Peptides against a protein of PDB entry 5YCA. Designs and how they scored, part 120

Target 1, 132 residues: chain A of PDB entry 5YCA
Amino acid sequence: RSLPAERNPLYKDDTLDHTPLIPKCRAQVIEFPDGPATFVRLKCTNPESKVPHFLMRMAKDSSISATSMFRSAFPKATQEEEDLEMRWIRDNLNPIEDKRVAGLWVPPADALALAKDYSMTPFINALLEASS

## One batch from the design tools (peptide; made by RFdiffusion4, then SolubleMPNN)

Design b2_p25_7_s4 (from b2_p25_7, 9 letters changed)
Fold by OpenDDE base, seed 4:
Structure b2_p25_7_s4 (fold): chain B 132 residues (1-132), chain A 25 residues (1-25)
Amino acid sequence: as target 1 above (132 residues)
Amino acid sequence: REALLQEMLDEGLISEEQYQALLAA
């Protein structure tokens, strides 16, 4: 597959220690029709554009929004590029089924695989290790 | 709450329909 050419400079170094990011995560409860669910969010700000995106994790099963990862990693990506990547994820990874949310959500192992591809490993590790 | 829902919508984490339903709840 082909990923967008320009990546968020926030992710220039995939080898950084993730532990300082853990306390930056925040848990929030969302009231869905079938009951409350807790999400963990990590604010990721592009150091050049200053535009923030939030990486999202479902607290209970640690599913991560691949959509949020992609949009944070590739701020200049077209919708077509996003669609192509999401199709690749559906074909090659194991996105979950959850009627409460949109986009593609993937289990932790898949999230880490994507993180490697997007150079986001420290951020996803922190998101996964944060308390809820 | 609304701000969070708006962010989720913007990030493609919930649909417009879900967003409206959650706001109405």
Scores: peptide ipSAE 0.374, ipTM 0.839, DockQ to the pose 0.752; fails the geometry check
Fold by OpenDDE base, seed 2:
Structure b2_p25_7_s4 (fold): chain B 132 residues (1-132), chain A 25 residues (1-25)
Amino acid sequence: as target 1 above (132 residues)
Amino acid sequence: REALLQEMLDEGLISEEQYQALLAA
């Protein structure tokens, strides 16, 4: 598949130690009609543009928003490029179904596969290991 | 709470419909 040409310079090194990022994660409880759910989020700021994005994990089953990953990794991506990648994820990975959220959410193993493709492994590892 | 919901909406993690429902709850 084809990914956008320009990547967030925050993710220039996929081999960095993830442990310093763990305490930067934050857990929040959101009240949905069917009850509360906890999310863990990690603020990722593009060091060049200074625009932040938050990576998101459902605390209970560790599903991670692939949408948030893509938008953080590829700040200049077109909607067409995003649609193409989301379609690829649907066809090749194992996105979960949750009526409370939008976008594509994937299990930890799939999130790590995407992280490798997007060069953001340390950030996803930190997000997965953070407490809730 | 509202700020978080707005953030999730902006990043495509919840729909506009879900956003409005959560704000109204």
Scores: peptide ipSAE 0.371, ipTM 0.837, DockQ to the pose 0.757
Fold by OpenDDE base, seed 3:
Structure b2_p25_7_s4 (fold): chain B 132 residues (1-132), chain A 25 residues (1-25)
Amino acid sequence: as target 1 above (132 residues)
Amino acid sequence: REALLQEMLDEGLISEEQYQALLAA
């Protein structure tokens, strides 16, 4: 696969301690037609563009949106690059099925694998350890 | 709530169909 050339400078150091990010996470309940579901979200602001993105975790099974990870990590990615990566995820990882959400959502182990590739491990660790 | 849903839509977390359904609920 070919990841986009330019990465969000927020993720320049994958070795940072994640614990300070844990209290930055927020749990929220979303009322879907079939009932409420709790999500945990972490606001990630690009220090250059000042554009925020939210990383998202389903509280129940800790599935994480790979789509949000990709879009946060690669703000200048083309649609073709995103499509290519999403196909790779489908072929090589274990995305879940959930009718309530869009994009690809992956279990914690897969999210951490992607985080390593995208250089955003501290943020995903914090998101996974945050309370809901 | 609508602003939050729009944000989720923009980030590809929910579909347009789900967005409309949630707004109508």
Scores: peptide ipSAE 0.368, ipTM 0.836, DockQ to the pose 0.748
Fold by OpenDDE base, seed 1:
Structure b2_p25_7_s4 (fold): chain B 132 residues (1-132), chain A 25 residues (1-25)
Amino acid sequence: as target 1 above (132 residues)
Amino acid sequence: REALLQEMLDEGLISEEQYQALLAA
């Protein structure tokens, strides 16, 4: 598949130690009609544009928003490029079904596969290891 | 709480409809 040409410079080095990012994660409970759910989030700021994005994890099953990953990694991606990638994820990975959220959410192993593709491995490792 | 919901909306993690419902809860 083809990914967008320009990537967030925050992710220029996929080999960084993830442990310093763990304490930067924040957990918060959201009350849904069917009960509370905890989300863990990590603020990721583009060092050039200064625009932040938040990577998101469902605390309970550790599902991670592939949508948030893509948008953070590829800030200049077109809607068509995003649609193409989301379709690829549906066809090749194992996105979950959860009526409470939008976008595509994937289990930890799939998130790490995407992280490798997007050069986000330290950030996803930190998000997965953070307490909730 | 509202800030988090706005964040999720901005990131496309919840819909506008879900956002409004959660704010009202």
Scores: peptide ipSAE 0.378, ipTM 0.843, DockQ to the pose 0.761

Design b2_p25_8_s1 (from b2_p25_8, 17 letters changed)
Fold by OpenDDE base, seed 1:
Structure b2_p25_8_s1 (fold): chain B 132 residues (1-132), chain A 25 residues (1-25)
Amino acid sequence: as target 1 above (132 residues)
Amino acid sequence: MEEEERREEERKREEELREERRVDY
């Protein structure tokens, strides 16, 4: 597959210690027609553009939004590039179908694989370890 | 704590609360 050429400079170093990011995560209870669910969010701001994106985890099963990861990592990606990557994820990883939420969600192991590809490992580790 | 510093901390707390309430997905 081909990833977008320009990556968010926030993710310049994939080897940084993730522990300082853990307390920056926030839990949120969201109401759905079938009941409440808790999510964990991490605000990630592009240091150049100052545009924030939120990385998202479902607290209960630790599923991570691959869509949120992609949009944060590749701020100049086209819709076509996003669609191509989401298709690749469907074909090569183990995405979870949840009618309650938008985007494509993946289990922790797949999220860490994507994090390596997108240079987001510290951020995904922090998101997975944060309390809910 | 100066009054201006307290006002800035209050604004930051309000911003955090607003962001915590936003549903992205």
Scores: peptide ipSAE 0.113, ipTM 0.607, DockQ to the pose 0.016; fails the geometry check
Fold by OpenDDE base, seed 4:
Structure b2_p25_8_s1 (fold): chain B 132 residues (1-132), chain A 25 residues (1-25)
Amino acid sequence: as target 1 above (132 residues)
Amino acid sequence: MEEEERREEERKREEELREERRVDY
């Protein structure tokens, strides 16, 4: 696969300590037709463009939105580049389909694999360790 | 200056409230 050339400068250093990011996460209860579900969100602001993206975790099974990760990591990506990456995830990882939420969601281990590829390891570690 | 600062603070509060309520995915 080919990832977009330009990455969000927020993710320039994959070796940073994730601990300071944990308290920046926020839990949110969202009502769905079949009942409430809790999500954990982490606001990630591009230091150059000042545009925020939210990384998302489902609290119950710790599934993480791969779509949110990709869009945060590659803010200038084309729709074609996103589609190619989502297809790669479907073919190589273990995505979870949930009709209640948009995008492609993956288990924690797969999220960490993607985090390494996108240079987002501290952010995904924090998101996974945050309380819900 | 005070009126502009108040408007900016109000805008930030509205943004925070919007972020708390928004479902992104």
Scores: peptide ipSAE 0.117, ipTM 0.595, DockQ to the pose 0.017
Fold by OpenDDE base, seed 3:
Structure b2_p25_8_s1 (fold): chain B 132 residues (1-132), chain A 25 residues (1-25)
Amino acid sequence: as target 1 above (132 residues)
Amino acid sequence: MEEEERREEERKREEELREERRVDY
């Protein structure tokens, strides 16, 4: 597959220790029609543009928003590029379409696979290890 | 200096609390 050419400079080094990022995660309870659900979020700010994106995890099953990952990793991606990547995820990984939330969500193992592709491994490890 | 630092810390805490309440997806 073809990923966007320009990546968020926040993710220039995929080998960094994730431990310092764990306490930066925050838990949030959100009310839905079928009841409350807890999410874990990690704020990721592009050091050049200063635009933040939030990486999202469902606390209960540790599903992670692939859409949040893509949008954070590729700030100048077109909608067409996003659509192509989301189709690739549907065809090659094990995505979940949750009726309560937007975007495409993936289990932890798939999130780590995407993290390697997007150079986000420390951030996804931290998001997965954070308490809720 | 101490008063300005304290005000900045309080502002950052309030901003963090606001961000914690934000729904992104």
Scores: peptide ipSAE 0.116, ipTM 0.611, DockQ to the pose 0.016
Fold by OpenDDE base, seed 5:
Structure b2_p25_8_s1 (fold): chain B 132 residues (1-132), chain A 25 residues (1-25)
Amino acid sequence: as target 1 above (132 residues)
Amino acid sequence: MEEEERREEERKREEELREERRVDY
């Protein structure tokens, strides 16, 4: 597959220590028609554009929004590029179907695989390690 | 300076609280 050429400069170094990011995560209880669910989120601000994105984890099964990862990593990606990547994820990884949430969600192992591809490993590690 | 710094810190805290209440999934 081919990923977008321009990446968010926030993710310039995939080898940084993730531990300082853990306290920046926040737990949020969201009410759904079938009951409450807890999410953990991490605000990721592009240092150049100052545009924030929230990386999201579902607390119950630790699934992570791949869509939010992609949009944060590739702020200038076209919808076609996003669609191609989401199709690749569907074909090659193990996305989770949950009609309550927007975007494509993946289990922790797949999220870490994507994090490597997108240079987001510290952020995903922090998101996975944060308490809920 | 101190009053402006306090006002900015208060604004930042308010923004963070607003973001914490936002539903985004």
Scores: peptide ipSAE 0.101, ipTM 0.602, DockQ to the pose 0.016

Design b2_p25_8_s2 (from b2_p25_8, 16 letters changed)
Fold by OpenDDE base, seed 2:
Structure b2_p25_8_s2 (fold): chain B 132 residues (1-132), chain A 25 residues (1-25)
Amino acid sequence: as target 1 above (132 residues)
Amino acid sequence: MEEERRREEERRREEELRRENLVEY
Protein backbone atom coordinates (compact mmCIF):
# COMPACT_ATOMS: atom_id res chain seq x y z
CA ARG B 1 0.00 0.00 0.00
CA SER B 2 0.97 3.63 -0.45
CA LEU B 3 0.45 6.02 2.46
CA PRO B 4 0.31 9.77 1.84
CA ALA B 5 3.66 11.54 1.80
CA GLU B 6 2.86 14.32 4.26
CA ARG B 7 1.97 13.54 7.86
CA ASN B 8 0.53 15.70 10.64
CA PRO B 9 3.47 17.26 12.57
CA LEU B 10 1.68 16.32 15.79
CA TYR B 11 2.87 12.76 15.18
CA LYS B 12 6.55 13.51 14.59
CA ASP B 13 7.68 11.24 17.47
CA ASP B 14 6.04 7.83 17.91
CA THR B 15 8.10 7.04 21.03
CA LEU B 16 6.74 9.70 23.40
CA ASP B 17 5.19 8.75 26.74
CA HIS B 18 1.42 8.43 26.32
CA THR B 19 0.47 8.90 29.99
CA PRO B 20 0.12 12.71 29.85
CA LEU B 21 -2.51 12.25 27.11
CA ILE B 22 -4.79 10.02 29.22
CA PRO B 23 -6.37 12.91 31.19
CA LYS B 24 -7.03 14.71 27.91
CA CYS B 25 -9.44 11.99 26.80
CA ARG B 26 -13.16 12.53 27.38
CA ALA B 27 -15.97 10.01 27.72
CA GLN B 28 -19.36 10.90 26.27
CA VAL B 29 -22.68 9.07 26.22
CA ILE B 30 -24.51 9.27 22.90
CA GLU B 31 -28.13 8.26 22.39
CA PHE B 32 -28.94 5.92 19.52
CA PRO B 33 -32.25 4.38 18.47
CA ASP B 34 -31.25 1.12 20.18
CA GLY B 35 -30.08 2.88 23.36
CA PRO B 36 -27.15 4.83 24.77
CA ALA B 37 -23.52 4.09 23.91
CA THR B 38 -20.39 5.54 25.49
CA PHE B 39 -17.48 6.81 23.42
CA VAL B 40 -14.04 8.00 24.44
CA ARG B 41 -12.51 10.74 22.34
CA LEU B 42 -9.16 12.52 22.18
CA LYS B 43 -8.79 15.92 20.55
CA CYS B 44 -5.73 16.05 18.28
CA THR B 45 -4.85 19.44 16.83
CA ASN B 46 -2.41 19.83 13.96
CA PRO B 47 0.12 22.32 15.37
CA GLU B 48 0.71 23.85 11.94
CA SER B 49 -2.78 24.18 10.48
CA LYS B 50 -4.60 24.35 13.86
CA VAL B 51 -7.23 21.95 12.48
CA PRO B 52 -8.52 19.54 15.13
CA HIS B 53 -9.49 15.90 14.67
CA PHE B 54 -11.02 13.65 17.29
CA LEU B 55 -9.73 10.12 17.71
CA MET B 56 -12.62 7.87 18.69
CA ARG B 57 -13.03 4.70 20.77
CA MET B 58 -16.18 2.74 21.52
CA ALA B 59 -16.06 2.26 25.29
CA LYS B 60 -17.75 -1.15 25.37
CA ASP B 61 -15.46 -3.15 23.06
CA SER B 62 -12.59 -0.62 22.65
CA SER B 63 -13.01 -0.45 18.86
CA ILE B 64 -11.11 2.48 17.34
CA SER B 65 -12.08 4.51 14.27
CA ALA B 66 -9.40 3.83 11.66
CA THR B 67 -10.90 6.55 9.49
CA SER B 68 -10.38 9.16 12.22
CA MET B 69 -6.78 7.99 12.64
CA PHE B 70 -6.07 8.27 8.92
CA ARG B 71 -7.66 11.70 8.55
CA SER B 72 -5.76 13.02 11.56
CA ALA B 73 -2.44 11.54 10.45
CA PHE B 74 -2.69 12.60 6.80
CA PRO B 75 -4.39 16.00 6.57
CA LYS B 76 -3.57 16.46 2.87
CA ALA B 77 -4.60 12.97 1.75
CA THR B 78 -6.89 12.63 -1.24
CA GLN B 79 -10.13 10.70 -1.10
CA GLU B 80 -8.52 8.11 -3.37
CA GLU B 81 -5.66 7.64 -0.91
CA GLU B 82 -8.14 7.20 1.94
CA ASP B 83 -10.18 4.71 -0.06
CA LEU B 84 -7.08 2.70 -0.87
CA GLU B 85 -6.03 2.56 2.78
CA MET B 86 -9.52 1.60 3.97
CA ARG B 87 -9.55 -1.17 1.37
CA TRP B 88 -6.17 -2.35 2.62
CA ILE B 89 -7.53 -2.44 6.18
CA ARG B 90 -10.52 -4.51 5.06
CA ASP B 91 -8.22 -6.95 3.25
CA ASN B 92 -5.48 -7.24 5.90
CA LEU B 93 -7.00 -6.44 9.32
CA ASN B 94 -10.24 -7.26 11.15
CA PRO B 95 -12.61 -4.29 10.81
CA ILE B 96 -15.91 -4.24 12.67
CA GLU B 97 -19.18 -3.31 11.01
CA ASP B 98 -21.42 -1.02 13.06
CA LYS B 99 -24.27 0.72 11.28
CA ARG B 100 -24.62 3.29 14.07
CA VAL B 101 -21.29 4.93 13.24
CA ALA B 102 -19.55 6.25 10.15
CA GLY B 103 -16.09 5.18 9.01
CA LEU B 104 -14.14 1.98 9.42
CA TRP B 105 -13.62 0.69 12.97
CA VAL B 106 -11.02 -1.83 14.12
CA PRO B 107 -10.24 -3.75 17.33
CA PRO B 108 -7.50 -2.53 19.70
CA ALA B 109 -4.74 -4.76 18.30
CA ASP B 110 -5.40 -3.54 14.76
CA ALA B 111 -5.58 0.06 15.97
CA LEU B 112 -2.13 -0.29 17.51
CA ALA B 113 -0.80 -1.78 14.28
CA LEU B 114 -2.17 1.20 12.35
CA ALA B 115 -0.84 3.56 15.01
CA LYS B 116 2.66 2.26 14.38
CA ASP B 117 2.23 2.80 10.63
CA TYR B 118 0.85 6.33 11.16
CA SER B 119 3.28 7.24 14.00
CA MET B 120 0.36 7.68 16.45
CA THR B 121 1.25 5.07 19.10
CA PRO B 122 1.18 7.40 22.16
CA PHE B 123 -2.23 8.77 21.19
CA ILE B 124 -3.83 5.38 20.62
CA ASN B 125 -2.33 3.98 23.83
CA ALA B 126 -3.81 6.92 25.75
CA LEU B 127 -7.19 6.50 24.08
CA LEU B 128 -7.26 2.79 24.96
CA GLU B 129 -6.23 3.35 28.60
CA ALA B 130 -8.62 6.22 29.31
CA SER B 131 -11.58 5.52 31.58
CA SER B 132 -15.10 5.41 30.20
CA MET A 1 -33.63 28.61 32.20
CA GLU A 2 -30.38 27.11 33.51
CA GLU A 3 -31.57 23.51 33.01
CA GLU A 4 -32.69 24.29 29.47
CA ARG A 5 -29.32 25.87 28.72
CA ARG A 6 -27.55 22.76 30.02
CA ARG A 7 -29.73 20.52 27.87
CA GLU A 8 -28.98 22.60 24.79
CA GLU A 9 -25.24 22.44 25.49
CA GLU A 10 -25.42 18.66 25.89
CA ARG A 11 -27.37 18.38 22.64
CA ARG A 12 -24.78 20.48 20.81
CA ARG A 13 -21.98 18.27 22.14
CA GLU A 14 -23.84 15.17 20.97
CA GLU A 15 -24.38 16.66 17.52
CA GLU A 16 -20.69 17.55 17.31
CA LEU A 17 -19.75 13.98 18.15
CA ARG A 18 -22.21 12.57 15.62
CA ARG A 19 -21.35 14.86 12.71
CA GLU A 20 -17.68 15.65 13.20
CA ASN A 21 -16.46 12.48 14.88
CA LEU A 22 -17.78 9.63 12.72
CA VAL A 23 -20.98 8.79 14.60
CA GLU A 24 -24.21 8.47 12.65
CA TYR A 25 -26.84 11.13 13.34
Scores: peptide ipSAE 0.038, ipTM 0.598, DockQ to the pose 0.021
Fold by OpenDDE base, seed 5:
Structure b2_p25_8_s2 (fold): chain B 132 residues (1-132), chain A 25 residues (1-25)
Amino acid sequence: as target 1 above (132 residues)
Amino acid sequence: MEEERRREEERRREEELRRENLVEY
């Protein structure tokens, strides 16, 4: 597959230690019609544009929003490029369905595979290790 | 007062989560 050419400069080095990012994560309980659910979120700010995106994990099953990863990694991607990548994820990985939340969500192993592709491994490791 | 501030911050973060369009209901 082909990924967008321009990547968020926040992810310039995929080999950095993730541990300093762990305390930057925040847990939040959200009330839904069917009951409460806990999310873990990590604010990722593009150092050039200063635009933040939140990487999201569902605490219950550690599913991570692939959509949030893509949008953070590729801030200049077109909707068509996003659609193509999400289709690739559906065809090649193991996404979950949850109508309570927007976007395409994937299990931890798939999230780490995507993180390698998007050069954001430290951020996903931190998100997965953070307490809820 | 401090509890109220915490609750306001929590509400703000909840609204932000909804604003980011990651929750649908």
Scores: peptide ipSAE 0.034, ipTM 0.595, DockQ to the pose 0.055
Fold by OpenDDE base, seed 3:
Structure b2_p25_8_s2 (fold): chain B 132 residues (1-132), chain A 25 residues (1-25)
Amino acid sequence: as target 1 above (132 residues)
Amino acid sequence: MEEERRREEERRREEELRRENLVEY
């Protein structure tokens, strides 16, 4: 696969300690037709463009939106590049289909694999360790 | 007043989550 050439400068160093990011996460209960569900989200702001993206986790099973990870990591990606990556994830990882949420969601182990590829490991570690 | 403001902020955050974080019904 071919990832986009330009990455969000927020993710310039994949080796940073994730622990300072944990308290930046926020839990929220959202009402759905089938009942309430808790999400944990982490606001990630591109230091150049100042555009924020939210990384999110379902609290119950810790699944994470791969789509939001990609969009945060690659601010200038084309739709074609996103489509190619999402197809790769479907073919090589273990995505889930949740009726209540859009995008492609993956279990924690897959999220960490993607985080390594996107150079955002500290952020995903923090998101996974945050309380709900 | 303060409780009303808090409730409004919570509703705004819920809408933001639905819109920005790929939540569907």
Scores: peptide ipSAE 0.037, ipTM 0.594, DockQ to the pose 0.055
Fold by OpenDDE base, seed 4:
Structure b2_p25_8_s2 (fold): chain B 132 residues (1-132), chain A 25 residues (1-25)
Amino acid sequence: as target 1 above (132 residues)
Amino acid sequence: MEEERRREEERRREEELRRENLVEY
């Protein structure tokens, strides 16, 4: 696969301690037709563009939105680049497509694998450790 | 036609989720 050339400068250092990010996470209850579901989210702001993206976790099974990760990591990516990466995830990882929400959601281990590729390890660790 | 419908449904679900996320705590 080919990842986009430009990455969000927020993720320049994959070795940072994740613990300061844990209290920055927030739980949110979202209403769906079949009932409420709790998500944990982490606001990630691009230090250059000042555009925020929210990394998302389903509280119940700790699934992480791979789509949110990709869009945060590669804010200038084309739709074609995103489609290629999502296909790669489908072929190589264990994604779940929830009928209630958009995008591909991956289990924690897969999320950490993607985090390594996207240089987002501290952020995903914090998101996974945060309380719901 | 099925792919287009799927894309429209996905867009709608994403927009709804995004709208809920506009509330910051």
Scores: peptide ipSAE 0.059, ipTM 0.655, DockQ to the pose 0.049; fails the geometry check

Design b2_p25_8_s3 (from b2_p25_8, 17 letters changed)
Fold by OpenDDE base, seed 3:
Formats: sequence, structure tokens, C-alpha cells
Structure b2_p25_8_s3 (fold): chain B 132 residues (1-132), chain A 25 residues (1-25)
Amino acid sequence: as target 1 above (132 residues)
Amino acid sequence: DAEEEERRRREEEEERLRAEREVDY
């Protein structure tokens, strides 16, 4: 696979302590036809462009949106580059299928693998440890 | 007090986040 060349400067250091990010996470209850579901979100702002993205976790099973990770990590990625990466995830990882939500969602272990590839490890660790 | 003001600001931010758009990705 080929990841986009330019990465969000927010993720320049993958080795930082994640614990200060934990209290920055927020829980949100979303109503669906089959009932409410809780999500945990972490606001990630590109320090140069000032464009925010929200990293997303389902509270119940800790599934994380790979789509949210990719879009935050690669702000100048083309749709073709995103499609290529999502296909790679489907072929090599263990994404879940949930018709209630958009994007491609993966279990915690896969999210951490992607986090290493995208240099987002502190942010994904914080998102996984946050309460709901 | 300063601590009370910080708490209020945090609570207002949390309320705003809950009122944001539904999950779209």
C-alpha cells in the first residue's frame, strides 16, 4: 500500500505520553432506530491549518473509526488514496460491519496497528483509555 | 473563584459536544 506523503504535523512525535490526552476525550450518546449508543470522541486540531477532526470510538466494544484516523492523519489525501487504504484494511485487518455508522471501523488491536503506521499512538491510547 | 470558572467552562464545552452533529464517519 501507499500512504499519502504529507501527514498532519500534530502527529510528528509518536512517542509522547498519552495520559494528558485522556481528559480531553468526550462521550456522546447518539440515538439510532434500534436504541441509543455511546461514542467517545477526541478533538484533534491540525496546528497549522487549524482544521479539527474527531477521532471516534464506540464505547461498548471499543471499535475505532479507521476513516476518522486516516482523515485526521492525512489532510491532503485524495479520495483515491483513502479508498486504497480502506481496501488494504479490509484485506489485512479485521474491520467490523455496522450499518448504523458510516466509515470503516476496526477493533482496538487493529486501531493500534494503524496508529503506529499513521504516527498516532498517543492519541489512540488516550481514546481507548477514556471513560464513557 | 478560578476553580469554579474552570469547571463551568468545562461543563459548557461538554454540553456543546453532546449537542453536535451525529456520527458521520
Scores: peptide ipSAE 0.081, ipTM 0.559, DockQ to the pose 0.017
Fold by OpenDDE base, seed 2:
Structure b2_p25_8_s3 (fold): chain B 132 residues (1-132), chain A 25 residues (1-25)
Amino acid sequence: as target 1 above (132 residues)
Amino acid sequence: DAEEEERRRREEEEERLRAEREVDY
């Protein structure tokens, strides 16, 4: 696969302590036609562009939005690059289908694998450990 | 206003999660 060359400088160091990020996570209840669902969100701001992205976790099953991870990690990625990565995820990982939500969602183990690839392990660890 | 902007972003995220649910990513 071909990951975008330019990565969000927020993720320049994959070895940072994730614990300070845990309190920055926020639970959000979103109403859907079949009822409310709780998500955990982590605001990730590109320190250069100042553009924020929100990493998303479904509280119930801890699924993580791979799409949000990718868009946060690679803010200058083309749609083609995103499509290729999402296809790679479908082919190589274990995405979860949830018709209520947009994007491609993956279980925690896959999210951590992607986090390693995207150099955002501390952020995904924090997102997974945060309460809902 | 920062709080208003943050609320806006949350709402946009919620809308994005719903609006694009029918799109295969």
Scores: peptide ipSAE 0.047, ipTM 0.615, DockQ to the pose 0.030; fails the geometry check
Fold by OpenDDE base, seed 1:
Structure b2_p25_8_s3 (fold): chain B 132 residues (1-132), chain A 25 residues (1-25)
Amino acid sequence: as target 1 above (132 residues)
Amino acid sequence: DAEEEERRRREEEEERLRAEREVDY
């Protein structure tokens, strides 16, 4: 697969200590037609553009939004590039289908694999370790 | 700084309210 060439400079160092990011995560309850569900979110701001994106985790099963990861990592990606990556994830990883939420969600192990590809490992580790 | 802390609290509340109305991808 081909990932976009330009990456969010926030993710310049994949080896950073993730522990300071844990308390920056926020849990919230969102109401759905079938009842409430808790999510954990981490605000990630591009240091150059100052545009924020939220990384998302389902508290219950620790599923991570791959779509949120991609959009944060590659702020200048085209829709075609995103579609290509999401298709790759569907074909090569273990995405979860949940009609309640938008985007493509993956289990923790897959999220960490993507994090390595996107240079987001500290952020995904923090998101996974945060309390809900 | 008390003013900075209050600003952060307001920003967190606004962010929570926004998130309660839409699910980010």
Scores: peptide ipSAE 0.079, ipTM 0.571, DockQ to the pose 0.019
Fold by OpenDDE base, seed 5:
Structure b2_p25_8_s3 (fold): chain B 132 residues (1-132), chain A 25 residues (1-25)
Amino acid sequence: as target 1 above (132 residues)
Amino acid sequence: DAEEEERRRREEEEERLRAEREVDY
C-alpha cells in the first residue's frame, strides 16, 4: 500500500524511549447512554504546524484509534488517502466495531503494527502502558 | 493567602480538564 508522502516531524525517530511519554498520558471518563467509559489520551503536537492531535486508547480493552494515529502521522493527507488506509486496515487487520465512538479502532497488536508503519512506536507504547 | 492559592489550583485544574476534553474528530 501507499502512505502519504509527508509525515509529521514529531515521528522522525521510531526508536526513542517511550518511558518519558507515559506520564504525559491522561485518563478521561466519557459518559455514554449505556454508562461511563474510560479512555487514555496522549496529546501529540506537530512541532512545525503546532497543531495537536490526541492519540486515544479505550481503557477496557486497550483498543487504539487508528484514525487518530493516521491523522497525527500524516497532517497533509487527503481524505482519499485516509479512506484508502482505513480500507486497508479493515481488509488486513482486525478492527473493532464500537458504535459509541468515532473512527476506526484496532487492538494493541494491530496498533503497534500501524505504529511501525507510521514511525510512532514510542507514542503507542506509552499510550498502552499508561494507567487508566 | 490560602484562599488565593486554592483558587489558583482550582483554576489550573479546570483549565487542564478543559484541554483534556478536546476531541479531534
Scores: peptide ipSAE 0.059, ipTM 0.541, DockQ to the pose 0.015

Design b2_p25_8_s4 (from b2_p25_8, 18 letters changed)
Fold by OpenDDE base, seed 5:
Structure b2_p25_8_s4 (fold): chain B 132 residues (1-132), chain A 25 residues (1-25)
Amino acid sequence: as target 1 above (132 residues)
Amino acid sequence: EREEEEERRRREREEEERRARRVEY
């Protein structure tokens, strides 16, 4: 498949040590109609534009928002490009359904596969290892 | 159209940073 041409320069090096990113993660308890749920967030700031975006993990099952990953990785992507990628994920990976959250969420193994494609491996590793 | 879409996404990120009760991404 094809991905957007321009990637967030934050992700220029996929081989960096992820451990310094772990303490940057934050847990957040969110109240839903059916009860509280904990999420882990990692703030990722584009070093050129200074625009932040949050990578998101559900603490319970470690599902990660593929939508947040894509939008962070490809800040200039069109909605059509995003839709095409989300369809690809739906057709080729194992996304979960959760009525409480928007976007497309995937299990850890799929998140790491996407991280490789998007050059985000250190960030996803840190997000997965962070405490909740 | 492209600039408007980029601006929309910036606003969504700012809203996400301030989000307390819902996960939208």
Scores: peptide ipSAE 0.086, ipTM 0.648, DockQ to the pose 0.040
Fold by OpenDDE base, seed 1:
Structure b2_p25_8_s4 (fold): chain B 132 residues (1-132), chain A 25 residues (1-25)
Amino acid sequence: as target 1 above (132 residues)
Amino acid sequence: EREEEEERRRREREEEERRARRVEY
């Protein structure tokens, strides 16, 4: 696959310690037709554009939104590029289909694999370790 | 049909992100 050429400068260093990011995460209870579910979110702001995106984890099973990862990592990506990446994830990883939520969600191991590809490892580690 | 479903999911995701942003930090 071919990832977008330009990446969010927030993710310039994939080797940083993730621990300082853990307390930046926030838990949120969201109501769905079949009941409440808790999510953990991490605000990620592009240091150049100042546009924020929220990385999301389901508290119960620790699944991560791959869609939000991609959108945060590649601010200038086309819809076609996103569609191609989501198809690649569906074909090569183990996405979870949850009818309550939008986007493509993946288990922790797959999220970390994507994080490596997107240079987001510290952020995903922090998101996974944060309290719910 | 698949493209329309993906577009719908995109919109719903944006709404979920907006809901998450209601409590800013």
Scores: peptide ipSAE 0.068, ipTM 0.672, DockQ to the pose 0.047
Fold by OpenDDE base, seed 2:
Structure b2_p25_8_s4 (fold): chain B 132 residues (1-132), chain A 25 residues (1-25)
Amino acid sequence: as target 1 above (132 residues)
Amino acid sequence: EREEEEERRRREREEEERRARRVEY
């Protein structure tokens, strides 16, 4: 696969300690037709454009939105590039199916694999460790 | 100063929760 050429400068260093990011995570209860579900979110602001994206985790099973990761990591990606990456994830990783939520969601191990590819490891570690 | 920062963070969280009524992606 080919990832977009330009990456969010927020993710210039994949080796940073994730601990300071944990308190920045926030839990949110969202009501769905079948009942409430808790999510954990981390606001990630591009230091150049000042545009924020929210990384998302389902509190219960720790599934992470791969779509949120991609959009945060690659601010100038085309829809075609996103579609190509999402297809790669479906073919090579273990995404879950949840009709309640948009985007493609993956288990923690897959999220960490993507985080390495996108240079987002500290942010995903923090999101996974945060309380809900 | 610490209390003001905590209150600011609380307000930001409340606004964020109001805007994000559903999972965006």
Scores: peptide ipSAE 0.085, ipTM 0.571, DockQ to the pose 0.018
Fold by OpenDDE base, seed 4:
Structure b2_p25_8_s4 (fold): chain B 132 residues (1-132), chain A 25 residues (1-25)
Amino acid sequence: as target 1 above (132 residues)
Amino acid sequence: EREEEEERRRREREEEERRARRVEY
């Protein structure tokens, strides 16, 4: 696989303490045809462009949107680059199938593996530890 | 400062509700 060359400068240091990010997470209840589901979201703003992206976790099973991670990490990525990475995830990780949600979702362990690749470890740790 | 923090939290919530009523990705 080939990850995009330019990364969001928000993720310049993968070794930072994640605990200050925990209280920045927010829970959101979304209604679906089969009932409500709670998500945990973390607003991540690119310090240069000032464009925000939301990292997302399903509260119940802690699945995390790999798509949200990729789009936050690589704001200048092409659709082709995204498609390539999502295919790699399908082939190499353990994505969750949920027809209620868009994008590709992965379990916590896979999310942390991706976080290492994208230099997002503190943010994913915070997202996983946040209350719902 | 407390009022500014409450307003900031309100803005964040409004942005969350407005931009993501549904999971987009």
Scores: peptide ipSAE 0.085, ipTM 0.570, DockQ to the pose 0.019

